# Ledger of designs, part 30: peptides against a protein of PDB entry 5D63

Target 1, 292 residues: chain A of PDB entry 5D63
Amino acid sequence: SLRRGIYHIENAGVPSAIDLKDGSSSDGTPIVGWQFTPDTINWHQLWLAEPIPNVADTFTLCNLFSGTYMDLYNGSSEAGTAVNGWQGTAFTTNPHQLWTIKKSSDGTSYKIQNYGSKTFVDLVNGDSSDGAKIAGWTGTWDEGNPHQKWYFNRMSVSSAEAQAAIARNPHIHGTYRGYILDGEYLVLPNATFTQIWKDSGLPGSKWREQIYDCDDFAIAMKAAVGKWGADSWKANGFAIFCGVMLGVNKAGDAAHAYNFTLTKDHADIVFFEPQNGGYLNDIGYDSYMAFY

## One batch from the design tools (peptide; aimed at target 1 W207 V248 A255)

Design b2_p16_6 (made by RFdiffusion4)
Pose (drawn by RFdiffusion4):
Structure b2_p16_6 (pose): chain A 292 residues (1-292), chain P 16 residues (1-16)
Amino acid sequence: as target 1 above (292 residues)
Amino acid sequence: STRDYLDAKMDAYLAS
């Protein structure tokens, strides 16, 4: 089963993503195929998949930017029916916004079926051009047609996954305690994490004993990332990944506060120095506390 | 920073 999370959904035949045109919140805004840039935030192309209770392999798909849902127009089973963004809720009973998502016959990509119509999300004619029509279409679960096959590229981690990445890190103090604050996190590319640090004003902040020292920088960065999350996205039910750690050096005589993020593959943590914007695999301190 | 210093600051912060 596809896990709850945030996905960039890529056609298996051509490198086009499912894109809510112009990120518009208007009802009926077309969902189309569009090119993308890896290791960036693709602002119109991120989808929060919310599992439906007791309805196997079935989800709502909420565009992260607009807050609107993937909707098969009037639930029609006619091939070519429009797939658009539409207002809705995470746990709706409206079958126009319910999607059964299971692995295709290639075992890697998925097919997306409308719960009501039993038709599939289809990149019409396999068109790779920007703005190509995506429609509901007749199809089967097992066929190889790439027009109806999609890679769900996971862009978020659960809290359990973040905890696992931290636990595998070699720079964790024996007294370490972690404090988990949310359940699902959008993992940022370093390019975006850095842009938030720049936009927070922290690059210009001066170190001052106690009144604006390492703890102040770290907390400020976390707060800046939290503000960015709420100001940038209209969908609810997730948080942005940015941790704060306190650590102690090997000699046991100096402590430091700093931030951390995750690697691209989501398996490991990387430390971030908020006083200078640097990313480090070893910051010189072993973490005895973290909150994220 | 010392550990005690950072702990006191952080405890106050997380208690709010």

Design b2_p16_6_s1 (made by RFdiffusion4, then SolubleMPNN; from b2_p16_6, 9 letters changed)
Fold by OpenDDE base, seed 4:
Structure b2_p16_6_s1 (fold): chain B 292 residues (1-292), chain A 16 residues (1-16)
Amino acid sequence: as target 1 above (292 residues)
Amino acid sequence: MSLEELEARFNAYLAS
């Protein structure tokens, strides 16, 4: 079953993703097919899937950028009914905004069925053009039509998954204590993470003994990421992944504060040195404390 | 973890 998380939703037939046009928060904003760039943020194409308690395989889909929800216009079962962004809430009872999402017959892609109408999210005619119509359309779960099949590329991790990634890393001290601050984390591409770092002013910040040293750099980076998240996205219920670690060197005579993020496959962590913007698999310290 | 505990842990070593 699909887990709670942030997804990039890509058509199984053509290189097109489910896109909220212009990222607009206006009610009735068209949801359309649009091209995407792998390993980038794809701003208008991220959807937070929130599972509905006690309703099997059923979710709301909140556009991360606009904070609005995928909505079948008037809940109509007519083929060709518009799918739009519309104001809503994560745990709504409005069937126009409830989507049953289950594996398709191919076992890798999903189909997205409106809970009320029982029609499916359809990339009309499999059109790969930017702005192509996405609509509710008649169908069945076992049909092989790629117009109604979607890959859900997970762009976030749960706190548990992050914890597991940390636990797998060899540079963790025996006295390690981790503190999770949020439940779900959007994992940024390194390019985006680096850009936030650049925009924070940290590249021009001067190391000064105690008054602005490693811990200040590390905390400043986390603060910058937090602010970036707040400024960039209108949806709630998730955070941007950026960890802070305190570590001790092998000799046991020096400590350091640094950042970390997750690798692209979300399976491992990579260390980030906020004093120079470097990504390292081994930063030379073993972490005895982290918060993220 | 209190601030005091955090400081104690970190200050047990030379901060860089």
Scores: peptide ipSAE 0.035, ipTM 0.660, DockQ to the pose 0.096
OpenDDE base, seeds 1, 2, 3, 5: peptide ipSAE 0.034, 0.031, 0.033, 0.033; ipTM 0.701, 0.678, 0.710, 0.699; seed 2 fails the geometry check

Design b2_p16_6_s2 (made by RFdiffusion4, then SolubleMPNN; from b2_p16_6, 8 letters changed)
Fold by OpenDDE base, seed 4:
Structure b2_p16_6_s2 (fold): chain B 292 residues (1-292), chain A 16 residues (1-16)
Amino acid sequence: as target 1 above (292 residues)
Amino acid sequence: MTLEELEAKFNAYMAS
């Protein structure tokens, strides 16, 4: 079954993603097919899937940027019914905003069925053009029509997944304690992470003994990421991944504070030095404490 | 070495 998380939803037939047009929060904003760039944020194309308790395989889909929800207009079962962004809540009972999401017959892609109408989210005519119509359309779970098949590319990790990634890293001290601050984390591309770092002013910050040293840099980076998240996204219920670690060197005579994020495949962590913006697989310290 | 000892080292032996 599909896990709670943030997804980039890509058509199985053409290189088009489910896009909330202009990222607008207005009720009735069209959801359309739009091109995307791999390994980028794709701002208007990220959807938080929130599973509905006790309703099998059924979710709301909240657009991260707008904070509005995928909505089948009037819940109509008519083929060609508009799918729009509309205000809502994560655990709504409104069937216009409830989507049953299950694997298609190919075992890799998903189909997105409206809970009420039983119609499917359809990229009309498989149109790959920007702004192509996405609509509710008749269908069945077994059909192979790629217009109704979608890849769910997970862009977030749960706290448990992050914890597991940390645990796999060889640069973790035996006394390590991790403190989890949130439940679900959007994982940023390094380019975005770096841009936040640049915009924070840290590249121009001067290291000063004790008064502004490694811990200040590391905390400032986390604060910058947090602020970026708050300023960038209208949806709630997730955080932006940026960790802080305290580590000790192998000799045990020096300590350091630094950041870390997750690799592209979400399987590992990579260390980030906020004093110079560098990404390292080995920062020269073993972490005994982290919070993220 | 305990975590508390490591934390003490952080306070005393900052690398940068």
Scores: peptide ipSAE 0.034, ipTM 0.711, DockQ to the pose 0.197
OpenDDE base, seeds 1, 2, 3, 5: peptide ipSAE 0.027, 0.034, 0.030, 0.031; ipTM 0.651, 0.723, 0.707, 0.711; seeds 2, 5 fail the geometry check

Design b2_p16_6_s3 (made by RFdiffusion4, then SolubleMPNN; from b2_p16_6, 9 letters changed)
Fold by OpenDDE base, seed 2:
Structure b2_p16_6_s3 (fold): chain B 292 residues (1-292), chain A 16 residues (1-16)
Amino acid sequence: as target 1 above (292 residues)
Amino acid sequence: MTLEQLEARFNAYMAS
């Protein structure tokens, strides 16, 4: 079954993603097919899937940028019914905004069925052009029509997944204690992470004994990422991944504070030195404390 | 672990 998380949703037939046009928060904003760039944020194309309690395989889909929800217009079962962004809530009872999402017959892609109408999210005519219509359309779960098949590429990790990634890293001290601050984390590409670092002013910050040293740099980076998240996205219920670690060297006579993020595949962590913007697989310290 | 305990742990080593 599909897990709660943030997804980039890509058509199985053509290189088109589900896009909220212009990222607008206005009710009735068209959801359309649009090209995407791999390994980038794709701002208007991220969707938070929130599972509905006690309703099997059923979710709301919140656009991360606009904070609005995928909505089948008037809940109509007519083929060609518009799918739009519309105001809503994560646990709504409005069947216009409830989507049953299960694996298609190919075992890799998903189909997205409106809970009420039983029609499926359809890239009309498999049109790969920017702005192509996405609509509710008749179908069945076992049909092979790629117009109604979607890959759900996970762009976030749960706190448990982050915890697991940390646990398997070799640079963790035996006395390690981790503190989880949130439940779900959008994982940024390194390029975006670095840009936030640059915009924070940290590259021009001067190391000063005690008054502005490693812990200040590490905390400032986390604060910058947090603010970037708050300023960039209207949806709630997730955080931007940026961890802080305290580590000790092998000799046990020096400590350091630094950041970390997750690798592209979300399976491992990579260390980030906020004093110089470097990414390292080994920062020279073993973490005895982290919060993220 | 309290904030105070965390601070003490960090300060037990030479910070850079």
Scores: peptide ipSAE 0.029, ipTM 0.640, DockQ to the pose 0.129
OpenDDE base, seeds 1, 3, 4, 5: peptide ipSAE 0.024, 0.019, 0.028, 0.025; ipTM 0.663, 0.626, 0.636, 0.641

Design b2_p16_6_s4 (made by RFdiffusion4, then SolubleMPNN; from b2_p16_6, 10 letters changed)
Fold by OpenDDE base, seed 2:
Structure b2_p16_6_s4 (fold): chain B 292 residues (1-292), chain A 16 residues (1-16)
Amino acid sequence: as target 1 above (292 residues)
Amino acid sequence: MTLEELEAKFNEYLSK
């Protein structure tokens, strides 16, 4: 079954993603097909899928940017019914905002069925143009129609997945203790991570013995990412991934505080030096403590 | 070296 998480939802037939038009929080804002750029944030095209307790394979879909929810207008079962953003809650009982999401017959893509109407989210006519209509449409789970098949590209990791990625890294001390601060994390592209670093003022910050040294740089970076997250997104229930580590070198005579994030495939971590903005697979220290 | 020992030594180590 589909896991809780943040997804970029892409049509299986054409290079189009499910987009909340202009990222608007207004009720009735159209959800449309729109082009996307790989390895970027795609601001209006991220959806938090929240599983409904005790209802198999059923979710709400919250737009990360607007904080509104995917909504089938009036819950109508008629083909061509508008799908819009609308105010809601993660665990609503409103069937207009409940979506059963399961694998299609091809075993890789998903279909998105409205819980009440039993119609499917459809990229009308498979139109790849920006602003193309997305609507509820009649269908079946077994049909191969790509207009109703969607790839769910996971853009986040759970705390457990992050923990597992850390555990796989060879630069972790045997005494390592990790502290998990949140449950789900949006993983940023390095370009965005670096831009936050630049905007924080850290590139111009002066190292000063004890009063502003490695731990201050590392914590300042985490604070900057946290603030960026709060200022950028209206949805709740997730954080932006940015870790802090304390490490010791192999000789055991030097320590350092630094940051880390996840690789593109979310399988590994990469270290980030907030004093110079560098990414490293080996920062020269083994982490004995992290919080993220 | 235990975690507690590492934590205690952090300020004693050379750090960047």
Scores: peptide ipSAE 0.090, ipTM 0.797, DockQ to the pose 0.195
OpenDDE base, seeds 1, 3, 4, 5: peptide ipSAE 0.064, 0.027, 0.034, 0.029; ipTM 0.778, 0.654, 0.741, 0.668

Design b2_p16_7 (made by RFdiffusion4)
Pose (drawn by RFdiffusion4):
Structure b2_p16_7 (pose): chain A 292 residues (1-292), chain P 16 residues (1-16)
Amino acid sequence: as target 1 above (292 residues)
Amino acid sequence: SIEDFARAEFAAAPPE
């Protein structure tokens, strides 16, 4: 089963993503195929998949930017029916916004079926051009047609996954305690994490004993990332990944506060120095506390 | 809050 999370959904035949055109919140805004840039935030192409209780392999798909939902127009089973963004709720009973998502016959990509119509999300004619029509279409679960096959590229981690990445890190103090604050996190590319640090004003902040020292920088960065999350996205039910750690050096005589993020593959953590914007695999301190 | 707690923990830790 596809796990709850945020996904960049890529056609298996051509490198086009499912894109809510112009990120518009208007009802009926077309969902189309569009090119994308890896290791960036693709602002119109991120979808929060919310599992439906007791309805196996069925979800709502909420565009992260617009807050609107993937909707099969009037629930029609006619091939070519429009797939658009539409207002809705995470746990709606409206079958126009319910999607059964299971692995295709290739075992890697998925097919997306409308719960009401039993038709599939289809990149019409396999068109790779920007703005290509995506429609509901007749199809089967097992066929190889790439027009109806989609890679769900996971862009978020659960809290359990973040905890696992931290636990595998070699720079964790024996007294370490972590404090988990949310359940699902959008993992940022370093390019975006850095842009938030720059936009927070922290690059210009001066170190001052106690009144603006390492704990102030680290907490400010976390707060800046939290503000960025709420100001940038309209969908609810996730948080942005940015941790704060307190650590002690090997000699046991100095402590430091700093931030952390995750690697691209989501398996490991990487430390971030808020005083200078650097990313480090070893910051010189073992973490005795973290909150994220 | 968790930040207040982290500040207190850090204030009680060896100097930077």

Design b2_p16_7_s1 (made by RFdiffusion4, then SolubleMPNN; from b2_p16_7, 7 letters changed)
Fold by OpenDDE base, seed 1:
Structure b2_p16_7_s1 (fold): chain B 292 residues (1-292), chain A 16 residues (1-16)
Amino acid sequence: as target 1 above (292 residues)
Amino acid sequence: SIEDLFRELYLASPPE
């Protein structure tokens, strides 16, 4: 079963992603195929999949940027029916916005079926051009038509997954206590994480004994990421991953505060030094406390 | 103890 999370949804046949045109929050905004750049944010192409309780394999899909939901126009079962962004809620009962998402016949891609109409999200004619029509179209679960097959590239982690990644890291002190702040986290590419760091003003901040030292830098980074998230996305129900750690050195005679994020594959953490913007596998400290 | 470590952090915050 597809897990709750943020996904970049890519066509199985051509290098095109499901895109909310211009990221507009207006009702009826077309959802279209659009090119994407790997390992970037792809602003209009991120979707939060929220599973519907007690309805097997069924989700709402909220566009992260606009905060609107994938909507089959009038719930029509007619082939070629427009798929648009429309206002909604995560746990709506509106069948126009309910999508059954299950594995396709190839076992890797998914098909996206409207719960009410039983038609499938279709990249019409497999058109790879920007702005290509995405529509509801007749189909079956077992068909191999790549126009209706989609890869769900997961761009987020659950709090449990983050916790597991931390637990696997060798630089965790035996006294470690972790505190989880949110349930689902968008994991940023390092380039984006670094840009937030740059824009925060931290690169120009001067270390000063006690008054602005390691803990201030680490907390400022966390705050900057939080603000960036709030300012960038209209959807709710997720956070931007940025952790704060307190650690002690091997000698036990010095402590440090620093940040951390997740690696690209989400399996491990990488430490981030907010005083210089460096990413490190070993920051020289073992964490005894984290919050994220 | 964790409390001791917190105090250590306060006293021994390293610069870049």
Scores: peptide ipSAE 0.053, ipTM 0.726, DockQ to the pose 0.202
OpenDDE base, seeds 2, 3, 4, 5: peptide ipSAE 0.037, 0.039, 0.027, 0.040; ipTM 0.731, 0.731, 0.687, 0.733

Design b2_p16_7_s2 (made by RFdiffusion4, then SolubleMPNN; from b2_p16_7, 6 letters changed)
Fold by OpenDDE base, seed 2:
Structure b2_p16_7_s2 (fold): chain B 292 residues (1-292), chain A 16 residues (1-16)
Amino acid sequence: as target 1 above (292 residues)
Amino acid sequence: SIEDLFREAYRAAPPE
């Protein structure tokens, strides 16, 4: 079954993603097919899937940017019914905003069925153009029509997944203690992570003994990422991944504070030095404490 | 302890 998380949702037939037009929060904003750029944020094309308790395989889909929800207009079962962004809540009972999401017959893609109408989210005519209509359309779970098949590319990790990635890393001290601050984390591309670092002013900051040293840099980076998240996204229920670690060197005679993020495949962590903006697989320290 | 290293200002300067 599909896990709670943030997804980039891509059509199985053409290189088009489910896009909230202009990222607008207005009720009735069209959801359309739109091109995307791999390994980028794709601002208007991220959706938080929230599973509905006690309703199998059923979710709300919240647009991360606008904070509005995928909505089948009037809940109509008529083929060609518009799918729009609309105000809502994560655990709504409104069937216009409830979507049953299960594997298609090919075993890799998903189909998105409106809970009430039983119609499916359809890229009309498989149109790959920007702004192409996405609508509710008749269909079946077993049908192989790529217009109604979608890949769910996971763009976030749960706290448990992050914890597991940390545990796999060889640069963790035997005394390690991790503290989880949130439940779900959007994982940023390194380019975005670096840009936040640049915009924070840290590249121009000077190391000063105790008064502004490694821990200050690391915490400032985390604060900058947090603020960026708050300023960039209207949806709630997730955080932006940026960890802080305290580590000790192999000799046990020096300590350091630094940041870390997850690799593209979310399987591993990579260390980030906020004093110079560098990414390292080995920062020269073993972490005995992290919070993220 | 490891925590003592931090408290005693055995913190790393910027990497070379």
Scores: peptide ipSAE 0.036, ipTM 0.730, DockQ to the pose 0.123
OpenDDE base, seeds 1, 3, 4, 5: peptide ipSAE 0.030, 0.033, 0.028, 0.030; ipTM 0.696, 0.713, 0.691, 0.696

Design b2_p16_7_s3 (made by RFdiffusion4, then SolubleMPNN; from b2_p16_7, 6 letters changed)
Fold by OpenDDE base, seed 1:
Structure b2_p16_7_s3 (fold): chain B 292 residues (1-292), chain A 16 residues (1-16)
Amino acid sequence: as target 1 above (292 residues)
Amino acid sequence: SIEDEFRELYRAAPPE
């Protein structure tokens, strides 16, 4: 079963992703196939899948950038019906915006069926060109047509997954206490994380004893990421992953405050030093407290 | 608490 989360949705047949054209929040904005760059944000191509309670395998799909929802125009069952962005809510009862998402016959890709019309999200003719039409189209769950098969690349982690990643890290103090601030986190590529750090002004900030030291740097980075998230995305119900840790060295005679994020595979954490922008597997401290 | 014990340590920690 598909988990709640943020996904980059890629066609199984051609290197094309489900894209909200221009990231526009206007009702009726076309959803189209578009090229993408691996290991980047792909701004208009991220979708928050929110499971509908008591409706098996059924979700709304909110475009992260626009805050609008995937919508089958007029809920029509006609092949070629436009799929657009449209205003909505995460737990809507509007069948135009409800999508049943289950594994395809190949066991790896998914098919996306409109709850009402029972038609499937289709990259029309498997067109790999930018702006290619995505439409509702007739189909069945067991068909192997790659036009209707999609890989769901998960771009987020739950708080539980983040907690697990922290717990298995060797640089956690025996007295560790973690505080979870949100439920789902978009995990940024390091390049994006670094750019936020650069734009925050922290690279030019001066360390000053107690008045602006390690904790101020770490909290400033957290705040910068939070602001970046708020300014960049119109969807709600998720956060941007950026943690703060307090750690103590092995000798117990020094402590430090620093940041951390998740590795690309989301299985581990990597430490980030906000005073120099460095990523480290070992920052020289064992964390006794974190919030994220 | 651990936080209380080490608060002054991390506040005084120089840049890496």
Scores: peptide ipSAE 0.031, ipTM 0.678, DockQ to the pose 0.179
OpenDDE base, seeds 2, 3, 4, 5: peptide ipSAE 0.026, 0.025, 0.023, 0.029; ipTM 0.670, 0.660, 0.660, 0.669; seed 2 fails the geometry check

Design b2_p16_7_s4 (made by RFdiffusion4, then SolubleMPNN; from b2_p16_7, 6 letters changed)
Fold by OpenDDE base, seed 4:
Structure b2_p16_7_s4 (fold): chain B 292 residues (1-292), chain A 16 residues (1-16)
Amino acid sequence: as target 1 above (292 residues)
Amino acid sequence: SIEDEFRQAYDAAPPE
């Protein structure tokens, strides 16, 4: 079953992703196929899938950028019915915005069926061009038409997954306590994470004994990421991953505060030194506390 | 204790 999370949704047949045109929040904004760049943020192409309680395999899909929801126009079962962004809520009962998402016959891709109409999200004609029409179309769960098959590339982690990644890291102190602040986290590419760091002004900040030292840098980075999240996305119900750690060195005579994020595969953490913008697998400290 | 660890000076600068 598809887990709650943020997904980049890519067509199984052509290198095209489900894109909310211009990221517009206007009702009726077309959802279209659009090219994407791997390992980037793909701003208009991220969707928060919220599972509907007690309705098997059924979700709303909220565009992360616009805060609007994937909507089958008038809930029509007519082939070629427009799929648009439309205002909504995560747990709506509006069948126009309810999508049953299950594995296709190939076992790797998914099909997206409108709950009400029972039609499927279709990249019309498999058109790989930017702005290609995405529509509701007749289909079945078992057919192999790639126009209706989609890869769900998960771009977020749950707090539990983050916790597990931390637990696997060898640089955790025996007294470690983690404090989870949110439930679901968008994991940023390092390039984006670094850009936030740059834009925060931290690269120009000077270390000063106690008054602006490692803890100030680490907190400033987390604050910058938080603000970036708030300023960048209109959807709610998720956070941007950026952790703070307090650690002690092996000798036990020095303490440090630093950041961390998740690796690309979300399986591990990587340490981030906010004083110089470096990513490290070993920062020289074992964390006894984290919050994220 | 963890509390004792928090009393440690966080004066570490990253090594150059």
Scores: peptide ipSAE 0.062, ipTM 0.692, DockQ to the pose 0.128
OpenDDE base, seeds 1, 2, 3, 5: peptide ipSAE 0.040, 0.040, 0.039, 0.033; ipTM 0.664, 0.672, 0.658, 0.662; seed 5 fails the geometry check

Design b2_p16_8 (made by RFdiffusion4)
Pose (drawn by RFdiffusion4):
Structure b2_p16_8 (pose): chain A 292 residues (1-292), chain P 16 residues (1-16)
Amino acid sequence: as target 1 above (292 residues)
Amino acid sequence: SWTELWNLPKAKAVEP
């Protein structure tokens, strides 16, 4: 089963993503194929998949930017029916916005079926051009047609996954305690994490004993990331990954506060120095506390 | 203890 999370959904035949055109919140805004840039935030192409209680392998798909849902127009089973963004809710009973998502016959990509119509999300003619039509279409679960096959590229981690990445890190103090604050996190590319640091004003902040020292920088960065999340996205039910750690050096005589993020593969943590924007695999301190 | 660790001197920027 596809796990709850945020996905960049890529056609298996051509490198086009499912894109809500112009990120528009208007009802009926077309969902189209569009090119993308890896290791960036693809602003119109992120989808929050919310599992439906007791309805196996079935989800709503909420565009992260617009807050609107993937909707098969009037639920028609006719091939070519429009797939658009539409207003809705995470746990709707409207079958136009319910999607059964299971692995295709290649075992890696998925097929997306409308719960009401039993038709599949289809990149019409396999068209790779920007703005290509995506429609509901007749199809089967097992066929190899790439027009109806999609890679769900996970862009978020659960809290359990973030905890696992931290636990595997070699720079954790024996007295370490972590404090989990949310359940699902969008993992940022370093390019975006850095842009938030720059835009927060922190690069210009001066170190001052106690009144603006390392704890102030770290907390400010976390707060800046939280503000960015709420100001940038319209969908609810997730948080942005940015941790704060307190750590102590090997001699046991100095402590430091700093931030952390995750690697691209989501398996490991990377430390971030908020006083200078640097990323480090070893910051010189073992973490005795973290909150994220 | 954690109180002791918190009371330790705080480090300035760590360069990458």

